# Peptides against a protein of PDB entry 6NYY, part 18

Target 1, 212 residues: chain A of PDB entry 6NYY
Amino acid sequence: KHFEQAIERVIGGLEKKTQVLQPEEKKTVAYHEAGHAVAGWYLEHADPLLKVSIIPRGKGLGYAQYLPKEQYLYTKEQLLDRMCMTLGGRVSEEIFFGRITTGAQDDLRKVTQSAYAQIVQFGMNEKVGQISFDLPRQGDMVLEKPYSEATARLIDDEVRILINDAYKRTVALLTEKKADVEKVALLLLEKEVLDKNDMVELLGPRPFAEKS
Target 2, 212 residues: chain A of PDB entry 6NYY as posed
Amino acid sequence: KHFEQAIERVIGGLEKKTQVLQPEEKKTVAYHQAGHAVAGWYLEHADPLLKVSIIPRGKGLGYAQYLPKEQYLYTKEQLLDRMCMTLGGRVSEEIFFGRITTGAQDDLRKVTQSAYAQIVQFGMNEKVGQISFDLPRQGDMVLEKPYSEATARLIDDEVRILINDAYKRTVALLTEKKADVEKVALLLLEKEVLDKNDMVELLGPRPFAEKS

## One batch from the design tools (peptide; made by RFdiffusion4, then SolubleMPNN)

Design b1_p10_3_s3 (from b1_p10_3, 4 letters changed)
Fold by OpenDDE base, seed 4:
Structure b1_p10_3_s3 (fold): chain B 212 residues (1-212), chain A 10 residues (1-10)
Amino acid sequence: as target 1 above (212 residues)
Amino acid sequence: SDQPINSGVP
């Protein structure tokens, strides 16, 4: 308990007990976080879910917390499943509400950064090829790109393709698991916080062995 | 430290 709370505080920030969400916003957050949780549950290479909450913390209105694997090497498949998990909130909003909110801004940023890194740092795109260059950091002088405008366009196109593929994969998954997303969302609206045991009770055991 | 997936603040 105390250790988990400390981790939650470090990772999620301080609980904003003063932030009252409107009921419709709270519902949106519940389905958003349920999307993350369920995507992470059913994606083989996603990190195991530890906790999901719709209690606002720091800059978040809700969160899903996963047990990070102590790994230094990531496969393309792992990065894809991580992207899908990260898109789970946005996809859930689309599936259940037919609308998108600003709630996915940080998720989209993470997905975008991951997609660019895969293509331009990790050489994981066949069309762009085995290239690796540093992404400009905020405040770095935009050094001249070591590649042509045609290559820049190709990178941008392949980033969009990768994100769209991850999005479609997530849509397919959460559409298949729509009832599970709803179960999690409804229970979140009731309990505000769910742990792994709540998820096991709702969904059954995670279909992938936890790599110890 | 893998940051939790947080829903963004508007």
Scores: peptide ipSAE 0.054, ipTM 0.768, DockQ to the pose 0.156
Fold by OpenDDE base, seed 2:
Parts: structure tokens; C-alpha cells; sequence
Structure b1_p10_3_s3 (fold): chain B 212 residues (1-212), chain A 10 residues (1-10)
């Protein structure tokens, strides 16, 4: 309990019990978080879900908490599934509402950062090749890019391709699991907070072992 | 307020 609350506070910030969402906004949050939760449940290399909440905390209207793996090395496959899980909220909104909201801003930022890092820091793109350079930090003088304009365009194109592929993968997954997303969203609207046991009761055991 | 929904993914 205390440890979980401490982690929740670090991830989500302080619980804002005073923030009353409109029913439609709360519904949007529930389906958004259900998208994250279900994507994480059915992606092999995603981190196991610990908790999902639609209680506003800090700057977030909802959150999904995962068991962090104490790992320093990530595979391309792990990073892809992580991107898909991160896109799960946006994709869920599209599938269920046929619209997108600003709720995915931080998710898109994370996905964008991950995609660029994979291509320009980790050398994980075949077209760009085995290159590694530091991404400009916010506020750093744009150091001269250590690559040509043609390479810059290639990087930008390959980033878009990677994100789009992750998006399509997530759409396919959550479309297949649409009923599960609905179940999770509806239960979130009732309970506001779900744990791993609630997910197991609702969806069955996670198909993937926790120990990869 | 269009507050972002945080996935909690690092």
C-alpha cells in the first residue's frame, strides 16, 4: 500500500480528488486508459500492467502503471511494443470515438522521442544505418547536425514510418481486442481504479510470462 | 483544460 502509493505519486503526481471531470471526458479517459492497459496486456514485450486509474493525478487525467523491468538494454522489439502500448490510448480513442483528443500529447511526445532515439542514437534503422549522435536537448544551441540535409530528411521520413508502423500495429491489436478494451473501460468507469487482479478476472491471465 | 492523459510508460 504505502509503496504503491509512493510509486503512484511519482508517476501520476498527487491525487486531485477535487477535479471533477464531465461524464464525457471521464468516458474518454476510461477508454484511453483501457487502450493502454489492453495494449500492454497483449504485447509480448510490453511491461506488465500493475494498475490503471481514471482518477486525475497531478497533470494527468488518468494513468496506467506498469511493473518496470530493471533493465538497461532494450531490444528493437521491446521498443516497438513499448511504442504500441504508448499509442494505445490514442488508438482506443480513434476506434471508439472516431476522433482524437489532446489527451495523447504526452504519449505522442514519448513516441516521437523514442522513434528519434531508435534511429539516431541506437542505430536501429537499416536505411539510416549504424549512426549515433546526441539529440539536441531543449534549450541547447542547435549544434550543427553531424549529417547532411539529405540525411536529415531520411531521418525524418524513417521516424514517420516507424511511428506509423507502431500506430498500425496498435490499431490492428486493439481492433482485434476491441471487446476487451470496452470491458476494461466500462469497469474503469465503475471502479475508477483497476489492479492486475481485476484485469485477470476480466481478461484472463496475461498471455505472456512476467519474466522475459 | 486539455490536460494530457499520462500512460505512465517511462
Amino acid sequence: as target 1 above (212 residues)
Amino acid sequence: SDQPINSGVP
Scores: peptide ipSAE 0.033, ipTM 0.712, DockQ to the pose 0.847
Fold by OpenDDE base, seed 5:
Structure b1_p10_3_s3 (fold): chain B 212 residues (1-212), chain A 10 residues (1-10)
Amino acid sequence: as target 1 above (212 residues)
Amino acid sequence: SDQPINSGVP
């Protein structure tokens, strides 16, 4: 109890019991979080879902909580599945509402940062090659880029390709699993909080063995 | 301590 509350506080902040979301906003949040949850459920290299909630906490209107594996090394495939999971909310909104909201801003920031890091820090792009540059940190003087404007354009293009590929992969997945996203969203609207057991009851066991 | 990764908008 105390440990879970502490984790929940660190993750989501304090429950803002006073923020009454309008029904339409609450519905949008439910489908957004269902998108994250279902993407994480069906992506092999995504972390296992622990909890999904549409109760506003801190700055978030909802959240999906995962149990990260203690790992220091990430594969390109793992990073891609994490990007897809992160895009799951935006993709769900598009699939179900035909509109996008500002709710994905932090998700898009994370995806953008991950894509740039993969290309310019981890050398994971074949066209850009085996390079590793320090990205300007927030507040650092933008020093001259250690590469040409042509390389800058190539990096920007490959970042867009990577993000678009992750987006398309997520669209394909959540379109295939559209009924599951709906089930999760509807149950979220009813219960506001779902755990792993609720997800197993609703969707069946996660198709990937939890490597303990 | 596995800090749970929030996949939601914080």
Scores: peptide ipSAE 0.042, ipTM 0.726, DockQ to the pose 0.149
Fold by OpenDDE base, seed 3:
Structure b1_p10_3_s3 (fold): chain B 212 residues (1-212), chain A 10 residues (1-10)
Amino acid sequence: as target 1 above (212 residues)
Amino acid sequence: SDQPINSGVP
């Protein structure tokens, strides 16, 4: 309890008890977080869920916390499942509300960064090939790209394809698990915070063995 | 540092 609360403070920041969300916004956050939680639950290469919350903390309206694995090497499959988990909030909003919100901005940024890194840093795309270039950091003078405009267009196209594939995979998963997303969202609206045990009680055991 | 997936930047 005390140790978990300390970790929560470090990770999420101070609870903004003063931020009164309108009921519709709180509902949107609950379904958004439920999308992340359920995607992470049913994706083999996603990190195991520890906690999900719709209590506003710092700059976030809600959050999902995962137990990271100490891993230095990532496969394409692992990176894809991580992208899908990150898209889970946006996809849940689309499935349940037929609308998208600004709540997914940071998620989309992370997905975009991951997709570009896979293609231009890790050489993981067959069409672009075995290339590795440093992505311009925020504030670095954009040095001339060491590749042609045709290659730049190819990179942009393959990034969009990769993100769209991750999005479609997430849509398929959360559509299949729509009832589970609903259960998690409704329980979040009641309890505001769920842990791994709440998820096990609600959904059953995670279908992938936690490698200790 | 696995930053929690903070959804919803106001």
Scores: peptide ipSAE 0.054, ipTM 0.755, DockQ to the pose 0.150; fails the geometry check

Design b1_p10_3_s4 (from b1_p10_3, 3 letters changed)
Fold by OpenDDE base, seed 2:
Structure b1_p10_3_s4 (fold): chain B 212 residues (1-212), chain A 10 residues (1-10)
Amino acid sequence: as target 1 above (212 residues)
Amino acid sequence: SSMPLNSGVP
């Protein structure tokens, strides 16, 4: 309890109990967070879900908390499943509401950063090849790109392909698991906070063994 | 102002 609350404060910030969302916004948040939670539940290389909440904290309207492994080396498959999990909220909004909101802004930022890092830092794209360049940090002078304009276009195209492939994979997954997303969203609207045990009761045990 | 939803993914 106290340890979980401390982690929640670090990840989400302070609970804004005074921030009352309208029922429709609260519903959007519930389905968005349910999308993250269910994507993380059924993706092999995603981190296990610890908690999902639709209680506004800090700057967020909701959050999903995962147990990150102390891991310094990531596979391409792990990075893809993380991208899919990160897209889970946006995809859930599309599947359930037929519209997208601004709620996925931070998720799209993370996905974009991950996609660029995979292609230009980690050499994980076959067309771009075994290259590694530092991405310009926010506020760094845009130093001359160490690659041609043609390479820049190729990078931008392959980033879009990677993100679109992750998006399509997430759409396929959450469409298959649509009933599970609905169950999680409805239970979130009732309880506002779900833990791993609530998820096990609702969905059954996670199909992937937690590597101890 | 739009508030982001956080996936909690690092």
Scores: peptide ipSAE 0.203, ipTM 0.822, DockQ to the pose 0.772
Fold by OpenDDE base, seed 4:
Structure b1_p10_3_s4 (fold): chain B 212 residues (1-212), chain A 10 residues (1-10)
Amino acid sequence: as target 1 above (212 residues)
Amino acid sequence: SSMPLNSGVP
């Protein structure tokens, strides 16, 4: 409890009891967070879901909380599943509402950063190859790119491909699991907060062994 | 200002 609440404050920030969402916005948040939750549930390399909430915290309107693994080395497959989980909210909005909101801005930022890091820092793209260079930090003088403009275009293209592949994978998953996303979203609208046990009751046991 | 939905993914 106290440890979980501490993690909640670190990830979500302080609960903003004063933010009243309109019913339609609350519905959008519920389906968005349900998308994250269900994606994380059915992706092998995703972190285990601990909690999902549609109670606004800090600057967020909702959140899904995962048990962070003490992991220092990530595989390409793990990074992909993490990207898919991060896209789960946006994809859920698309599947259920046929429209996208600004709610996914931080998710898209994270996905974009991950995609660039995979390609230009981790050498995980075959077309770009075994390269590693630092991404410009916000406020660093944009030093001359250590690569050609052709390589810059290739990087940008491969980033888009990687994100689109993650997006398509997430669309496929959440379309297959559409009924599960809806169950989670509806229960979120009722309870505002779900834990792992609620998810097990709704979806059954997570199909992947928790790394003990 | 649009409020982000936090994915809780670190």
Scores: peptide ipSAE 0.199, ipTM 0.819, DockQ to the pose 0.774; fails the geometry check
Fold by OpenDDE base, seed 3:
Structure b1_p10_3_s4 (fold): chain B 212 residues (1-212), chain A 10 residues (1-10)
Amino acid sequence: as target 1 above (212 residues)
Amino acid sequence: SSMPLNSGVP
């Protein structure tokens, strides 16, 4: 309890009890967070879910908290499942509401950064090849790209392909698990906060062994 | 101002 509350304050910030969401916005948040939670539950290489909340905090309207593994080397498969989990909120909004919101902006930023890093830093794309370039940081002088404009176009195309593949994988997963996303979203609207035990009661045990 | 939904993905 006290330790969990301390972690919640670090991740989410202080609860904004003064922020009253309209019922429709609260519903959107619940389904968005349920999308992240369910994607993470059914993706082998995703981190285990610890908590999901629709209580507005300093950093957001809701959150899903995971137990990260201390890992220094990531596979393409692990990075893909992490991208899919990050897209879970946007995909849930599309599946349930037939519309998208601005809520996924930070998720899309993270996915975009991961996709570019995989292609231009980690050499994980066969068409671009075994290359590694530093991505310009915000505020760095955009030095001349160490590659041709043809290579730049190829990178942009392969980034889009990778993100679209992650998106399609997430759509397939959350469409298959649509009833589970709805169960989680409805229970979030009732309880506002769910933990791992609530998820086990609702969905059954996570199909992947937690590598302790 | 749009508030982000934080996925909590590290």
Scores: peptide ipSAE 0.188, ipTM 0.813, DockQ to the pose 0.753; fails the geometry check
Fold by OpenDDE base, seed 5:
Structure b1_p10_3_s4 (fold): chain B 212 residues (1-212), chain A 10 residues (1-10)
Amino acid sequence: as target 1 above (212 residues)
Amino acid sequence: SSMPLNSGVP
């Protein structure tokens, strides 16, 4: 209890019980968070969902909480599935509303940062190769890039390819699981908070065994 | 100001 509340405060901040969302915004949040939840449910290398909420907390309108695995090493496949899970909200909005909102700004920032890190820090792109450069931190003087403008263009192109591939993978997944996204979204609109047991009752057991 | 939807994905 106290530990979970502490984690919820760190992830979501304090519950802003006074923030009344318009019904259409609350619906958008429910489908967005359902997209994250369902993507995480059906992606093998995604962290297990613990809780999903559409109660506004801190700076977020909703959130999904996952059980973080204490791991220091990530595979390319794990990073891709995390990118897909992060895109799940945006993709759900597109599938259900035929429009996108500003709600995915932080998700797109995370996806962009992950894609650049994979290509220029982790050497995970075959075209760019086995390179590792420190990305300029926000506020550091942009030191001269240790690579040519041709390499910069290649990096930008491969980042776009990686993000687009993750996006297409997420579209395919959530299109296949469209009915499950809707079930989760509708139940979120009713209960405002779902746990892992609610998800198991709604979707069945997660297809991937939790590596204990 | 649009509030971000935080996926909780690290």
Scores: peptide ipSAE 0.200, ipTM 0.822, DockQ to the pose 0.758

Design b1_p10_4_s1 (from b1_p10_4, 7 letters changed)
Fold by OpenDDE base, seed 1:
Structure b1_p10_4_s1 (fold): chain B 212 residues (1-212), chain A 10 residues (1-10)
Amino acid sequence: as target 1 above (212 residues)
Amino acid sequence: MTKSYSNYAY
């Protein structure tokens, strides 16, 4: 308990017990987090879900917590499934509400950063090729891009393609699993916090062997 | 190391 709370505090910040969400916002958060949870459940290379919560913490209104595999190397397939899982909240909002919110800003930032890293740092795009450039960090002087404007345009196009492909994959998955997203969201609205056991009871065992 | 995806930042 104390260790889990410490981890939750480090990752999510302090629980904001004083922050009361309006019912409609709480519903939006529940479906958003359910989207993450279900996407992570049915994507082979996603990290196993540990906990999902709609209790506000730090700057977040909800969160899904996963147990990352202890790995230093990531495949293109692993990065794609992580992108899809990260898009799960946005996609869930679109499927259930026909609208998008600002809640996905950090998710979109992560997806964008991952896509650029794959293309310009890891050489994972066939059109751009086997190249590796440093991405500008916040506060770094705008170093001259080590590539032409034509290459910059190509990179931007391929980033959009990669993100759109991940988005479409996530839409297909969560549309197929729409009833499961609903079940998770409704249970979140009742319990506010779900663990792995709640997910197993609700959805059945995760279809992928948990690498212990 | 647990990864948390906090989705709603103000």
Scores: peptide ipSAE 0.037, ipTM 0.714, DockQ to the pose 0.146
Fold by OpenDDE base, seed 5:
Order: sequence, then structure tokens, then C-alpha cells
Structure b1_p10_4_s1 (fold): chain B 212 residues (1-212), chain A 10 residues (1-10)
Amino acid sequence: as target 1 above (212 residues)
Amino acid sequence: MTKSYSNYAY
């Protein structure tokens, strides 16, 4: 118990029990987190879910905790599934509420960063090719881009394509699993915190063997 | 190492 709480504090920050969400906001958070959880459950290369919570911690209104594999190398497929899982919250909001919120800002930032890294650092895009450029860090003087404006436009276009493809994949997945997202969201509203066992009870065993 | 994905960070 104390060790788990310590890990949770390090990862999510202190529980903000004083942050009172309106019922509609709490509902939005529940469906958002359910979207992440269900996407991660049904994506082969997503990290296995350990815990999902709608109790605010630090700056977050909800969170999902995963057991990452210790790996130094990532495939395109792994990065795509991670992008889809990250988009799961936004997609869930769209599917269930027909509206989007500012809650996905950090998710979209992560997805955007991943997409750019795949294209301009990892050489994972066929049109852009086998290139690797340093992405400007926050505070670095944007030195002249080592590529033409035409290449810049191509990069921007391919980033949008990659993100849109990940988004569409996530929409397809969570539409197929809509009932599962609903089950998780409703149980989150009841229990506020779910673990792997709760997910197994709701959804059945994760369809992918946990690569130990 | 456990990784948390926090959402709704304002």
C-alpha cells in the first residue's frame, strides 16, 4: 500500500481531493479515461493497463497507469498503437458526447510530438525518407531548418496524415468496442479507480499475451 | 517502471 501510493505520487502527483468537478465534467473524465483504457486493452502493442482513475492528481483530472516494457527500440506499429491509445480519450468524448473538450490537449501534444519524431527523427515515413533531423527543443534558437520549405511542407502534410490515420484507427476501434467503453466509464463513475482485475471482469482477459 | 498517462492537465 505505501509503496503503491509512493509510485502514484511520483507519477501522478498528490491527490487533489479538494478539486471538485461538476457531475458533467466528472462524467466526461470517466468516458475519456475509459477511452484510453479500452484502446490500450485492445491494441496489441499498447502497454498493459495496471490502473485507471478519475480521481484528480496533480494537474490531471484522471489518469491511466500502464506497465511499460523495458525496451530501447520501438517499431512503427508500437508507436502507432501508442498514438491510438493516447487518442482514446478524445475519441471517446466524440463518440459519446458529440463534442470535444480541452482535456485532450496534453494527449494531442504527445501525439504530435510522436508523429514528428517518427517522420523527421526516425525516418519512418516513405515520402520524407531516411532522414534524421534534430527537433528544436523548447528554448533552442530555431536554427535554419536543414531542409527546404518544400520538405517542411511535406513533413507537415505527412504528420497530419499519420495523426489522422491514428485517429481513424482509434475511432474504428472504440466504435467497435463502444459497449466496453460504456461499461468501463460507468464503473469508473461508481468506483473512481479500476485495476486490471476490474478490467478482466468487465471485458474478459486481454486478448494479447502479456509479453513478460 | 510504471508509466502514467495523465489527462486534462490544465
Scores: peptide ipSAE 0.036, ipTM 0.729, DockQ to the pose 0.168
Fold by OpenDDE base, seed 4:
Structure b1_p10_4_s1 (fold): chain B 212 residues (1-212), chain A 10 residues (1-10)
Amino acid sequence: as target 1 above (212 residues)
Amino acid sequence: MTKSYSNYAY
């Protein structure tokens, strides 16, 4: 209990007990987090869900917490599933509400960063090829790109393709599992916090062996 | 070390 709370504070910041969401916003958050949770549940290479919460913390209105594997090498497939899990919130909002909110901004940032890294750092794109360039760090002066404008455009296009593919994969998954997303969202609205056991009770055991 | 992969923030 104390350890979990410490981790939650590190990850999400302090609970904002004073932040009162309107019921519709709370509903949006519940479905958003349910999207993350369900995507993570049914994606083979996603990290196991530890906790999902719609209690506001720090700047976040909700969060899904996962138990990351101690992993130093990531496959393209693992990175894709992580992108899909990260898109789960946005996709859930679209599926259930037919609208998108600003709530996915951080998720989209992460997905964008991952996509660029895959293409320009890890050489994981066939069109761009087996190249590795340093991405500008926050605060680095935008030095001249080590590649042409044509290559820059190609990179941008392939990033969009990769993100769109991840998005489509997530849409397909969460559409298939729409009832499960609904169940999780409704239970979140009731309990505000779900753990792995709640998810097992609701959805059954995660279909992938947890590599301990 | 546990990670949060999603922060729903406005």
Scores: peptide ipSAE 0.036, ipTM 0.719, DockQ to the pose 0.136
Fold by OpenDDE base, seed 2:
Structure b1_p10_4_s1 (fold): chain B 212 residues (1-212), chain A 10 residues (1-10)
Amino acid sequence: as target 1 above (212 residues)
Amino acid sequence: MTKSYSNYAY
C-alpha cells in the first residue's frame, strides 16, 4: 500500500481529494478512462493494465496505470497499439457522448509526438522513407529543417494519416467492445478505482499473455 | 516501473 501510493504520487502527482467534479464531468472522465482501459485490454501490444482511476491527481482528472515492459526496442505494431490505447479516451467520449472534450489534450500530444517520431526519427513510413531527423525539443530554436518544404508537407500528411488510422482502429475496437467500455465506466463511477482483478471480473482474462 | 497515462489536463 505505501509503496504503491508512493509510485502513484510520483507518476500521477498528489491526489486532489478536494477537487470535486460535477457529475457530468465525472461521467465523462469515467468513460474516457474506461476507453483507455478497454483499449489496452484488447490490444495485443499494449502494456498490461494495473489500475484505472477517476480520482483527480496533480496532472489529470483520471488515469490508467500500466506495467511497462522493460524494452528498448519497439516495433511499428507496438507503437500503433500504444497510439490506439492513448486515443481510447477520446474515442470513448465520441462513441458515448457524440462530442469531444479538452480532456484528450495530453493524449493527443502524446499521439502526435509518437507519430512524428515514427515518421521522421524511426523511418517507419514508406513514403517518407528510411530517414532520421532530430525533432526540435520544446524550447529549442527551430533550426532550419534539414529537409525541403515538400518533404515537410509529406511528413505532415503522413502524420495525419497515421493518427487517423490509429483513430479508426480504436473506433472499430471500442465500438466492438462498447458494452465492455460501459461496464468499466459504470464500475468506475461506483468504485472510482479499479485494479487488474476488477477488470478480469468484468471482462474476463486478458486475451493476450503478459510478456514478463 | 509503472507508466501512468494521465488524462484530462487541468
Scores: peptide ipSAE 0.035, ipTM 0.714, DockQ to the pose 0.167

Design b1_p10_4_s2 (from b1_p10_4, 7 letters changed)
Fold by OpenDDE base, seed 2:
Structure b1_p10_4_s2 (fold): chain B 212 residues (1-212), chain A 10 residues (1-10)
Amino acid sequence: as target 1 above (212 residues)
Amino acid sequence: ETKNYSNYSY
């Protein structure tokens, strides 16, 4: 218990037990986090879910915690599934509410960063090709891009395509698993925190072997 | 090591 709380504090910050979300906001968070959880459950290359919570922590209203694989090398397929999992919250909101909220901002940032990294750092896009450029870090003087404006436009287009493909994949998955997303969301609204065992009870065993 | 990959932010 103390160790888990310490980890949670490091990852999510201090529990804001005093921040009571409005019921509708709490519902939105529950379905958002359920989207992440279910996407991660049914994506082969997603990291195993450890915990999902709708208890506000720090700047987060909810979160899903995963056990990362001890790996240093990622395939394009692994990165895609990770993007899909990260989009799971936004997609869930769209499927269930027909609207999107600002809550997915951090997820979209992560997806955007991943997409750019795949294309301009890892050379994973056929149109852009086998190139690797350092992305400007926040606060770095934006030095002149080492490529043409035409290449910049191509990169931007291919980033959008990649993100859109991940989004569509996630929509297809969570639409297929819509009932599972709802089960998880409803249980989150009841328990506020779910672990892997709760997910197994709800959804059955994860269909993919956990890589140790 | 646990990582938080999803966060509903406000």
Scores: peptide ipSAE 0.119, ipTM 0.788, DockQ to the pose 0.135
Fold by OpenDDE base, seed 1:
Structure b1_p10_4_s2 (fold): chain B 212 residues (1-212), chain A 10 residues (1-10)
Amino acid sequence: as target 1 above (212 residues)
Amino acid sequence: ETKNYSNYSY
């Protein structure tokens, strides 16, 4: 109990039990987190869901926690599924509400960072090729990019393509699983916190073998 | 180790 709470505090911050969301905002958060949860459930290379919550913590209004695989190497396919899972909240909002919110800012930051890393650090894009450049860290003097403006434009184009492909994949998945997203969202609105067992009860067993 | 992959935040 104390250890789990400590981990939750590190990951999500302190529970803001005093933060009362308006019902419509709470509904938005529930469907957002349900999108993440369901995307992660049906994507092979996504990490298994541990917990999903719509109880505000720190700066977050909701969160989904996963058990990461102990791995040092990631494939392009694994990174794509992780991007799709990360886009699940934004996509769920679009599907259910026909509008998007600022709530996905951190998700979009993560997706953007991943896309750039794949293209300019890991050499995973065929058009850009087998290159590896260090991305500027916060506080580093913007060293002159070690590539031309034409290459910069190509990188920007390929980043957009990669993110859009991940977005489209997520839209297709969550549209197919729309009823499952709704089940999770409705149960979140009732219980505020769901675990893996709740997900199994709602959706059945995860279709991918759990790494023992 | 638990990792938070999604946060809904303003």
Scores: peptide ipSAE 0.089, ipTM 0.780, DockQ to the pose 0.135
Fold by OpenDDE base, seed 5:
Structure b1_p10_4_s2 (fold): chain B 212 residues (1-212), chain A 10 residues (1-10)
Amino acid sequence: as target 1 above (212 residues)
Amino acid sequence: ETKNYSNYSY
């Protein structure tokens, strides 16, 4: 218990018991986190889920914790599944509520950063090609882009395509698994915290062998 | 190592 709490503090910050979410907001968070959890459950290259919570911590109203593998190399497929998992919250909100909230801002930031990195740092886009440019860090002087305006437009277009493809993939997945998302969300509203065992009881064993 | 990959942020 103490060790787990210590890990939770390091990852999520201190539990904010004082943040009383309105019931409707708490419902939104539950479905958002359920979207992440279910997407991660059914995506082969997503990291195994350890815990999902709708207890507010730090700046987060909810979170999903995963056990990452120590990897130095990531494939395009792995990065795509990670993008889809990251979009799972937003997609769940759209599917269940027909509206989107600001809660996905950090997720969208991560997805955007990943998409740009794939295209301009990792050379993973066929149209842009085998190029690698350093992305300006926040606060770096806008160095002149080492590419033409035409290339800039191409990059922007391909980033949008990549994100949209990931979004569509996530929509397809969570639409197929809509009942599972609802089961997880409802149980989250009841228990506030779910672990891997709860997920196995709800969804069955994860279809992908945990790569040790 | 545990990592948070998703946070519902406000």
Scores: peptide ipSAE 0.101, ipTM 0.784, DockQ to the pose 0.134
Fold by OpenDDE base, seed 3:
Structure b1_p10_4_s2 (fold): chain B 212 residues (1-212), chain A 10 residues (1-10)
Amino acid sequence: as target 1 above (212 residues)
Amino acid sequence: ETKNYSNYSY
């Protein structure tokens, strides 16, 4: 109990008891978080879900908590599944509401950063090739790019392709698992917080063996 | 401050 509360405080900050979400906003958050949760459940290389909540905390309206793997080396496939999991909220909103909200801003930032890193830092794109450049950090003087404008355009195009591929993969997954997303969202609206056991009861065991 | 729906940290 105390440890869980401490983790919740670190991840979400203090519960904003005063922030009453409108029922429609709370519904949107529930489906958004359900999208993350279900995507993470059915993606092999996603981190295991520990908790999902729609209780507003700090700056977040909802959150999903997962157990990171102690991993130092990431494959292209692992990074793709992580991107898909991160897009799960946005995709869920699209599938269920036919509209998108600002709630995915941080998710899109993370996906964008990951895509650029894969292409320009990790050399994971065949068209761009085996290159590695440091991405400008916030506050770094925009030094001249160590590559041509043609290469810059190629990078931008390949980033879009990678993100779109991740998005399409997520759409396919959550469309297939649409009923599961609905179940999770409805249960979130009832309980506000779900743990791994709730997910197992609702969806069955995660299809992928937890690597101990 | 932009309210994020998910604090799903990678």
Scores: peptide ipSAE 0.048, ipTM 0.713, DockQ to the pose 0.689; fails the geometry check

